# Peptides against a protein of PDB entry 6DSZ: the designs that were tried, part 292

Target 1, 361 residues: chain A of PDB entry 6DSZ
Amino acid sequence: NYVVTAQKPTAVNGCVTGHFTSAEDLNLLIAKNTRLEIYVVTAEGLRPVKEVGMYGKIAVMELFRPKGESKDLLFILTAKYNACILEYKQSGESIDIITRAHGNVQDRIGRPSETGIIGIIDPECRMIGLRLYDGLFKVIPLDRDNKELKAFNIRLEELHVIDVKFLYGCQAPTICFVYQDPQGRHVKTYEVSLREKEFNKGPWKQENVEAEASMVIAVPEPFGGAIIIGQESITYHNGDKYLAIAPPIIKQSTIVCHNRVDPNGSRYLLGDMEGRLFMLLLEKEEQMDGTVTLKDLRVELLGETSIAECLTYLDNGVVFVGSRLGDSQLVKLNVDSNEQGSYVVAMETFTNLGPIVDMCV

## One batch from the design tools (peptide; made by RFdiffusion4, then SolubleMPNN)

Design b2_p26_5_s4 (from b2_p26_5, 10 letters changed)
Fold by OpenDDE base, seed 5:
Structure b2_p26_5_s4 (fold): chain B 361 residues (1-361), chain A 26 residues (1-26)
Amino acid sequence: as target 1 above (361 residues)
Amino acid sequence: FEEIDMEKFLKELEEALKKEEEERKK
């Protein structure tokens, strides 16, 4: 009996940072096909805590903290539409990953969207939103008091949604999305009514954004609103303020991933298809009434890394670069550039052994 | 994964969240 030691997947499909193991621990969670790796971020580097096998390829992985929770919960959705909410529990030396809830969210009827599965969580933890199929938005309510709420689909009039996020600071859960129609790409917002199980008109829209607008970033308060990333432009909108930049440097390669650095949304990491790492900066202007508004947007080239599938800022200028095509990396962002003008230094490299051919036995 | 319906999913979530609230009140 040749025990073929099944080679573990090394290609990274997703990563997230938060407080999963405790309120105090900073964690890095890495999705590698069917495997979830959990690390504690330490001054010495990444300490492995647990590896979990999932019964399917991880498509969505998001941390969220419901009201009254001391630490984050983990939402996972697989490519076969298996959803679960996971909790970390430690009892002495025993480490358990508890499944609080799990289910299949597949619909009997629907065309899978060309842009793949999108899963998002409302910042106030009122609901999970899923774009699984064209013309449908699935809602999983997270409200504890409303026992009568079941997961439901809301019809989207916009059939070709490119990306979607929940906005911050909204009285009702509000989505912002980029969609394509025959006239081009547009940005729209909808409020999600849990009561009526429908969309209401959102606070704003922007028709005719850049033709290759591909990503939405929800911006926290005090700025609020969203950033729209295109091939040639970066646009901010919050209903009251619109600002667009077209820095020539981003035109050279498509931005494919992003991650928020500052909790207030002042800085974001951007990664492109050539492995270039950028910082997007939101410049603030303080008004006489004490309100903070966006003054300007800037993009700075930090340096080069492996081609990122996902990025996550950890702490102290350390960034995890999750790569599907190359080696994943821990990199340090420096205040001062090196002789080549790079602010990026590789700290650790995680070898990618390439795609594991799933030999279905 | 045991395939459960979405109603069961939401019920298990509610029960798990309620249990955690009860444990914190102790």
Scores: peptide ipSAE 0.009, ipTM 0.318, DockQ to the pose 0.011; fails the geometry check
Fold by OpenDDE base, seed 2:
Structure b2_p26_5_s4 (fold): chain B 361 residues (1-361), chain A 26 residues (1-26)
Amino acid sequence: as target 1 above (361 residues)
Amino acid sequence: FEEIDMEKFLKELEEALKKEEEERKK
């Protein structure tokens, strides 16, 4: 009887930071297939708090803070379309993860999108948006009185959505998405009417973006708008201003993940398929009327890490590199480069034992 | 609740996907 000690999954498929355990604690939450690991970020490193088994593979994991909540709630969607909203509660030494809401968001009809499950939350916590199937956008209203997740679908005319985000600073919840049609890839915006359960025309669109445009980053105020990342270019658009850069260094490998460093959206980490870590910088221009506009975009190579599936900036230049293919890392960003020109120093490495082959014995 | 006529939606989706595939083959 070989007691196969079920090795814990080590491959990271998602990570998020926020204030989940308390209003004051900075947390790192790591998704490892069906497991959720919760850490507190401390000056000494990552302190483990809780490990939670999920009933399925985590496909979406997002922290959000509804109005009147003292700390963040966690939205999880599984690969089997089980959605839940989780709350952390601690009573003395007892730690409980409470389900605030749950539901299955699977549709009876629809082709699962080839780009997989996309889940997004409105920055003002008005709704959750889900792209699960081609030609459908599912909305989950975030009402305080909803103990059950009620969802509805809106028809999306654009069948091949590549990525989608909610924009910041919009009176109504507004999505920005990259889609593909026979003419190429494009960016479009829609306002989401909760009342009418339909899309309205958004503030802007950009036809014929880069053919390999793959990611949307919603930029907070004061800049607003979105960053579109491609294979060869990085573009910014906010309805009034369009700016594009094509730094040769990003052509070498596809950017696959991103994370915001500054709350004001001045800096973003970018990770590529070769494990290169970049900083994207938004240079501001203050106009005479006090408005802040984007002056320029710049990309800087910071160094090399494990191939990131996800990135999270923690605090004080510490970054968690969640890796599916390699070892996850805690790295330090330095102000000064080393002798090799790298700004990245590995602080801790988390061994990836590879995919748990459930050998059914 | 305008029940999305799922049959109509599927048919329109299938026609749209078919048209897109035909346009990609040209």
Scores: peptide ipSAE 0.000, ipTM 0.321, DockQ to the pose 0.010
Fold by OpenDDE base, seed 3:
Structure b2_p26_5_s4 (fold): chain B 361 residues (1-361), chain A 26 residues (1-26)
Amino acid sequence: as target 1 above (361 residues)
Amino acid sequence: FEEIDMEKFLKELEEALKKEEEERKK
């Protein structure tokens, strides 16, 4: 009897950094199909804390901190539309992952979107937004006492949403999204009314963005607004300021993932389909009234890594490169380039044995 | 759940999606 030890999945399909185990611990959370791996980031590297099996492939994994929580909670949505909010609890040596809330968010009707499941959380933790189906935006209100994730749908007139995020610094929860119509790709904003369960007109829109605009990055205050990443261009818009750059270096390969480095949104990591790692820099200008505005955008090539499915900045110039197609890596960003002109040094490599179908599901 | 008239919505969605697919095929 050959006990085929089912190899654990090694391909990474998501990663998030935050304070999940405690307020003080920096955690790396890695999604590998149905498996969630939880690490503590230490000076010595990644310390494994817990592995958690999910009831399906992880499609969305986001950390968020509701008002009055001491540490981050974890939102997970599976490919079978099972949603949960998880909390880490430790009592001495006993470690439990507790479900704070759960629900199934599958609709009886609707076409699953070609761009897949998108899950986003309002920066003020007022709601979760889900783009699961074309023409629908699902809202999950985040109430403290709600053990059951009640959700409702809002009709989204824009049927082909490419990417969507909640904006920062908005009085009402506000989404910003790239969508496609017969005239091209556009950016639009909507305010989400929890009370009326409808969209209101958002603060701004930008028609006719780059035809291959694929990602929205919500920028924190003081800048606010959003970055739109295309094949050839990177644009910033906040309603008052519009700025676009077209650095030739990004045209060589499609940017496929991003991660914010600085809490104030001054720097972002970008990864492309060739495993090139970039830094996007937001240059600030301080006005005489003390307001901070965007002066310019700059892109710098840092070096090469495995092809990133996801990126997350940990600390001290260390980045986790989550790869689906190749080996995942811990890399160090250096201030000075090496002899090859790279600012990236591989610290650790995690062998990807390929897509292991977890036969236990 | 304020029942979005699911039949009406579905029909409008199907018609809109069909139109979009027809426009993509041109």
Scores: peptide ipSAE 0.025, ipTM 0.519, DockQ to the pose 0.010
Fold by OpenDDE base, seed 4:
Structure b2_p26_5_s4 (fold): chain B 361 residues (1-361), chain A 26 residues (1-26)
Amino acid sequence: as target 1 above (361 residues)
Amino acid sequence: FEEIDMEKFLKELEEALKKEEEERKK
């Protein structure tokens, strides 16, 4: 019996950064199918801390810090709808990943959405939202004492949701989503009532956005609102301000991933299907009353990387490029371009041996 | 607390999904 030692998965399907191991450590967490890799980001590079086997393919992986937690907790949802909240605990040399809460969030009836599983966390950690099935939005209330993840569904009238995020700076948890109907693609917002278990009308909507609008980025304060990324355009909306750009450079290839660089939402990395890396810049205008408004949007081509499935800005201009189709990379963003006009330098490359085909025997 | 009649909700969802699928085929 040749125990074919199943090669460890190398294709990256998700990555997040935060303070998971401690309040002080900067971590990179990488999802590779059923494996979670935990690194500490150091000046010398990525230091491996722990590898964790999950009970299924990781579909959602998000860090969040509930009020009064000293470090981030990790939410994971598997492709089989097993949800858990994980905590890192170190006691001397002993490293434990503790399950704070768990549950299965599968519904008995529902069409799995064509855009796959979407999991989002309210920035104020009031709830987790899940788009698993068309016409349903699942809510997991976040309570510190909950060991069992109780969830409820809210009917979503918009059956074909493309992407959804929680907005920042909202009194109630508020989602912003792109959806498609027979008339085109649209953006809408809803407030989520935990008490009534229903949607209330959100602060704004935008009908008839770009036909290929595919991603929502929630923008933190002071800007607030959302960025909508399409094939041809990038749009900002916060209810009061609407601004759209159509830089010709983004038409060449579809933007497929993003990551916030600055905590204040001034810069975002964008990756496209050709492995081009962009910086999206939000230019601020400070008003006389001290309010900050968006003046303009700008896109800059930084260079080329492996085709990103996910991007994570770490520190000091270092970016992790998680790739499913190619080799993952650690890259450095430089202030000055090279002779070819690239601001990107590869620091490390992680060989992708391809997807582990689970041969169902 | 109006218990969301999950059976009613699911039935309405199924009907809505069927209607959308029919509208996409036109």
Scores: peptide ipSAE 0.033, ipTM 0.514, DockQ to the pose 0.010

Design b2_p26_6_s1 (from b2_p26_6, 12 letters changed)
Fold by OpenDDE base, seed 4:
Structure b2_p26_6_s1 (fold): chain B 361 residues (1-361), chain A 26 residues (1-26)
Amino acid sequence: as target 1 above (361 residues)
Amino acid sequence: SKEELEEALRELEESVKNPKLKYTVP
């Protein structure tokens, strides 16, 4: 009996920061294939709290706080379309991860999207949106008392969605997405009607964006709108204001991940395929009426890290770099650059032992 | 400008929500 001790997965395929263990705790949650690791961010670094085995590869992992919850809940979707909402519960020394709701959201029909699974949560926690299949947008209504995650599909006319997010500050849940058609890539918005189970016309659209536009970032209030990341350009649009930059530095490698630093969306981290870490800065202009508008966008190189699959800002310039291809890192952003012009210092490195090849013998 | 990046980075250090993270930096 060779007990092949299944090596624990080390490649990171998702990370998120929030208040999962308590309202006061800052947590880092790390997805490593089928494994969820929960840490508390402390003065001494990352304190492990719990490890959870999932019944499949984690494809989506998002924290959200429904109205009346004191702490964040965790939405997980697996690559086998098993969805759950998890709650952390501590009672003295007893730590339980409670399944608040679960369901399978697989369709019997549909073409799985080649760009993989996208899962998003409405900022007001009205619904979860899933792009699982081409030409379909799956909606999971969020109801507090529902232990069974029920979903419905809305047909998308746009078959080739590249990325999608829910916008902030919308009366109805509103998605913003990049899609490709024979004419190029475009940005469109739709309102999602839970009542009618259909899309309504969204507040804005932008036709003929950059051909390699790959990511949507929903920008919180007061700016609102979205940032569209391309290979050569970064654009902002909120329906009223459009701004585009084409910093030469981003042309060198494709930006593959992002994370919001500030709750108000003034700063973002960007990671590229070469492990370069950037800061995206939104410069504010305060109008005489007290409205805040976007004055300018700027991208600055911070330094180099492991190739990020995911990024999450913790606090105090500390960033977790989740890597699938290399070692994950905890890095510090310094105010002053080193002699090489880098603002990044590695604080901790987490060895990646590579992909676990499940050799079914 | 580099100065505006450095200012933005300084603001991150000033905006620390968790005082405990000040001590995680070597």
Scores: peptide ipSAE 0.418, ipTM 0.856, DockQ to the pose 0.656; fails the geometry check
Fold by OpenDDE base, seed 2:
Structure b2_p26_6_s1 (fold): chain B 361 residues (1-361), chain A 26 residues (1-26)
Amino acid sequence: as target 1 above (361 residues)
Amino acid sequence: SKEELEEALRELEESVKNPKLKYTVP
């Protein structure tokens, strides 16, 4: 009897940082197929706290803090459309992951989107948005007392959504998305009415963005708006201000992931398909009225890492590089570059044994 | 500019919120 010890998955397909175990703990949560790993970030590195088996491949993993919660809750959506909201509870040495709410959000009718599942949470925790199917935006209202995650669909006229985020600082939940039509790629916004279960016209749109615009980053206040990342360009739009840069360095490889460094959205990490790590910098301009506007965008090369599937800034220039194709890394951003001009130093490497090809022989 | 990057990186080290991470790199 060869006990084939089922090798635990090592390829990272998602990571998030927040305060899940307590209000004070900084956590790193790592999705490895059906496995959720929970770490506390410490001076000594990543301390493992709990491993959780999920009843399916994790497709969405997002931390959020509803009004009056002391710590973050975890939203998970599986590739089989099982949704749950998880809470960490500790009582002495006993650690429990509590399901606060669950539901299946699969539709009987719809074309699954070719670009996969997108899940987003409104910054004010009013709703979860899901792009699961072409021409549909699914909304899960966030209600504290509801143990059953109920969803409804809103029809999207835009059939080919590339990426979508909720914007910050909006009176109503507002989505910003890149979509493709026969004329090219465009950015549009919609307000989401929970009451009427429909879209209202959003604050702005931008037609004819870069043909390969692939990602939306929602920018917090005071800037607000969104960053749109393409193959050749990075653009900012907030309804009042538009700014675009085309740094030659990003043209060499496709940016595939991003993570916000600062709570105010002044800095972002960008990772490309070659494992290059960049800093995106938002330069501030203070107006005479005390308003803060975006003056400029800059992209700077930090160095090389494993090819990131996901990035999370932790603190103190420490970044977790979650890799699907290579080894995941904990890296330090240094103030001074090394002899090679790199600001990146690997602190820890987590061996990726590759995809377990279930050779069902 | 490289100087602005280095300044931005310095600000990250100065903006440490979690005192536990202050000692992650010797």
Scores: peptide ipSAE 0.396, ipTM 0.848, DockQ to the pose 0.668; fails the geometry check
Fold by OpenDDE base, seed 3:
Structure b2_p26_6_s1 (fold): chain B 361 residues (1-361), chain A 26 residues (1-26)
Amino acid sequence: as target 1 above (361 residues)
Amino acid sequence: SKEELEEALRELEESVKNPKLKYTVP
């Protein structure tokens, strides 16, 4: 009886970087269908620590650090709407992944959104937000010591949400989202009241954004606000300042993923459908009153990689390129370009043997 | 500009938090 060891999934559908194993360790976490791979980033490359089987395909994977936690916790939502919060625990040589909280967040009534599952975490760790169904925003309060993830729904008037994020620097948890109506695509904000379980009017809105606006990036302080990425344009808005660029280079292929390089949100990586890697730069302007405003946005081509499903900056110009369609890569960003004008060098390549077709068992 | 990109990339090398992540590029 040869137990044909089922080939492990190799296609990457999510990746995150943080301090999951300890406060000091830099970790790369990779989602490969139902598998979570945990690495420590070292001088010698990626050191594998643990592989975890999940109760379904990973749809959302986010690291977050509640007040008083020494290390990051991991939120996972599966395509079957199983939610959990995971903690890494090491006791000598014993490594355990502890489920701190779990729950099923499926609704009996609702149309699953065509743009898929979106999961977001408030930067102050007050709540998790989920867009699972059209016209609903699900909230999971992040209470200490609650082993059961309880959720409630808030009705969205906007039925066709494209992307949503929590904003930074908001007194109340505030979402920013792109939505589509018969007039086009728009950006709106809402404050989320945990007490009243309703939306309040957000700080700003932007009507009639680019027709193909597809992604929202929440920008940390001191800038605050959001970046909206389209097919032809990149726009910034924070309620007081609006800035738009339309670099011709982004028109060639759709930007499909992004990752923040700096904690202050001054630089981002962007990946497109052709495997081009860009840097988005936010230029600062210090005002006479000491306020920091966005002076300009710039997009620069770094080079080519595998087609990214997800990107994550590690450290020292090292980027993990998680690919679903091609080989995943560890790449180095160099200060000097090569003869072809590329700043990207592949350090390691992780062979993708193709999507394990989810046999719905 | 190319110069601003190169400056931004230089800042990444200078901002190395973990000195162990000095990948000795061979």
Scores: peptide ipSAE 0.409, ipTM 0.852, DockQ to the pose 0.679
Fold by OpenDDE base, seed 5:
Structure b2_p26_6_s1 (fold): chain B 361 residues (1-361), chain A 26 residues (1-26)
Amino acid sequence: as target 1 above (361 residues)
Amino acid sequence: SKEELEEALRELEESVKNPKLKYTVP
């Protein structure tokens, strides 16, 4: 009886940063297939706190803080459509992960989207949105007293959604999405009515964006709006202002992940398919009325890392690079470039043993 | 510009919320 100790999965398929263990602790949460690893970020590096086994591959992992919570809650959706909201609870040395709410959000009818599962949370914690199936947007209302995650579907006319986010600063929950039709790729917004369980017309749309527009970044206030990332261009739109850049450097490899550095959305990290790490900078302009508008967008090459599946800024220029294809890394962004012009230094590398080929013997 | 990137990176070091995250790169 060779107990093949099944090696724990090492490939990272998601990461998030927030205050999950306490209001004061900075946590890194890492999804490795069916496993959630919880770390506290310390001066000495990543301190492991707990590992959690999930009943399936983690497809969505998002931290959120409902009104009146002292710390973040964790939303997880598995590839088998099991949804849960988790809370960390410590009582002395006893550490428990409490399931506040759970549910299965699978539909009996629907075509699973080719671009996979998308899960998003409204910044005001009014709802969770799920793009699971073509032509459907699933809504999970967030209610504190609800132990059962109940969902409903809203029909999307746009069958081929590429990416979707909730916008910031909206009176009603508002989604912004890139979709494809026979005429190309477009950006549209919808308000989500919880009461009527329908879409209302959103604040803006942009038809005929770049053909390879692949990602939406929701920008916090004071800028608001969204960034649309393509193969050749990066565009900003907030309904009133449009700005586009086409930096030649991004044409070399497709940007595949992003992470917000600043709470106000002034800086983002971008990772491409070659492991290049960029900073996207939003230059502000202060108007005479005290309003802040976007003046310009800039993209700067920071350096090279492992090919990121996910990025998360921690603090003090420290970034976790979650890799599926290579080793995950903890990297430091330095103010001064090295002799090669890189601002990136690897601090720690986490060996990826590759896909566990379940050798069915 | 390179200067704006370096300024942005400097602001990250100055904006340290948790002094415990001073990873001393050796």
Scores: peptide ipSAE 0.434, ipTM 0.861, DockQ to the pose 0.735

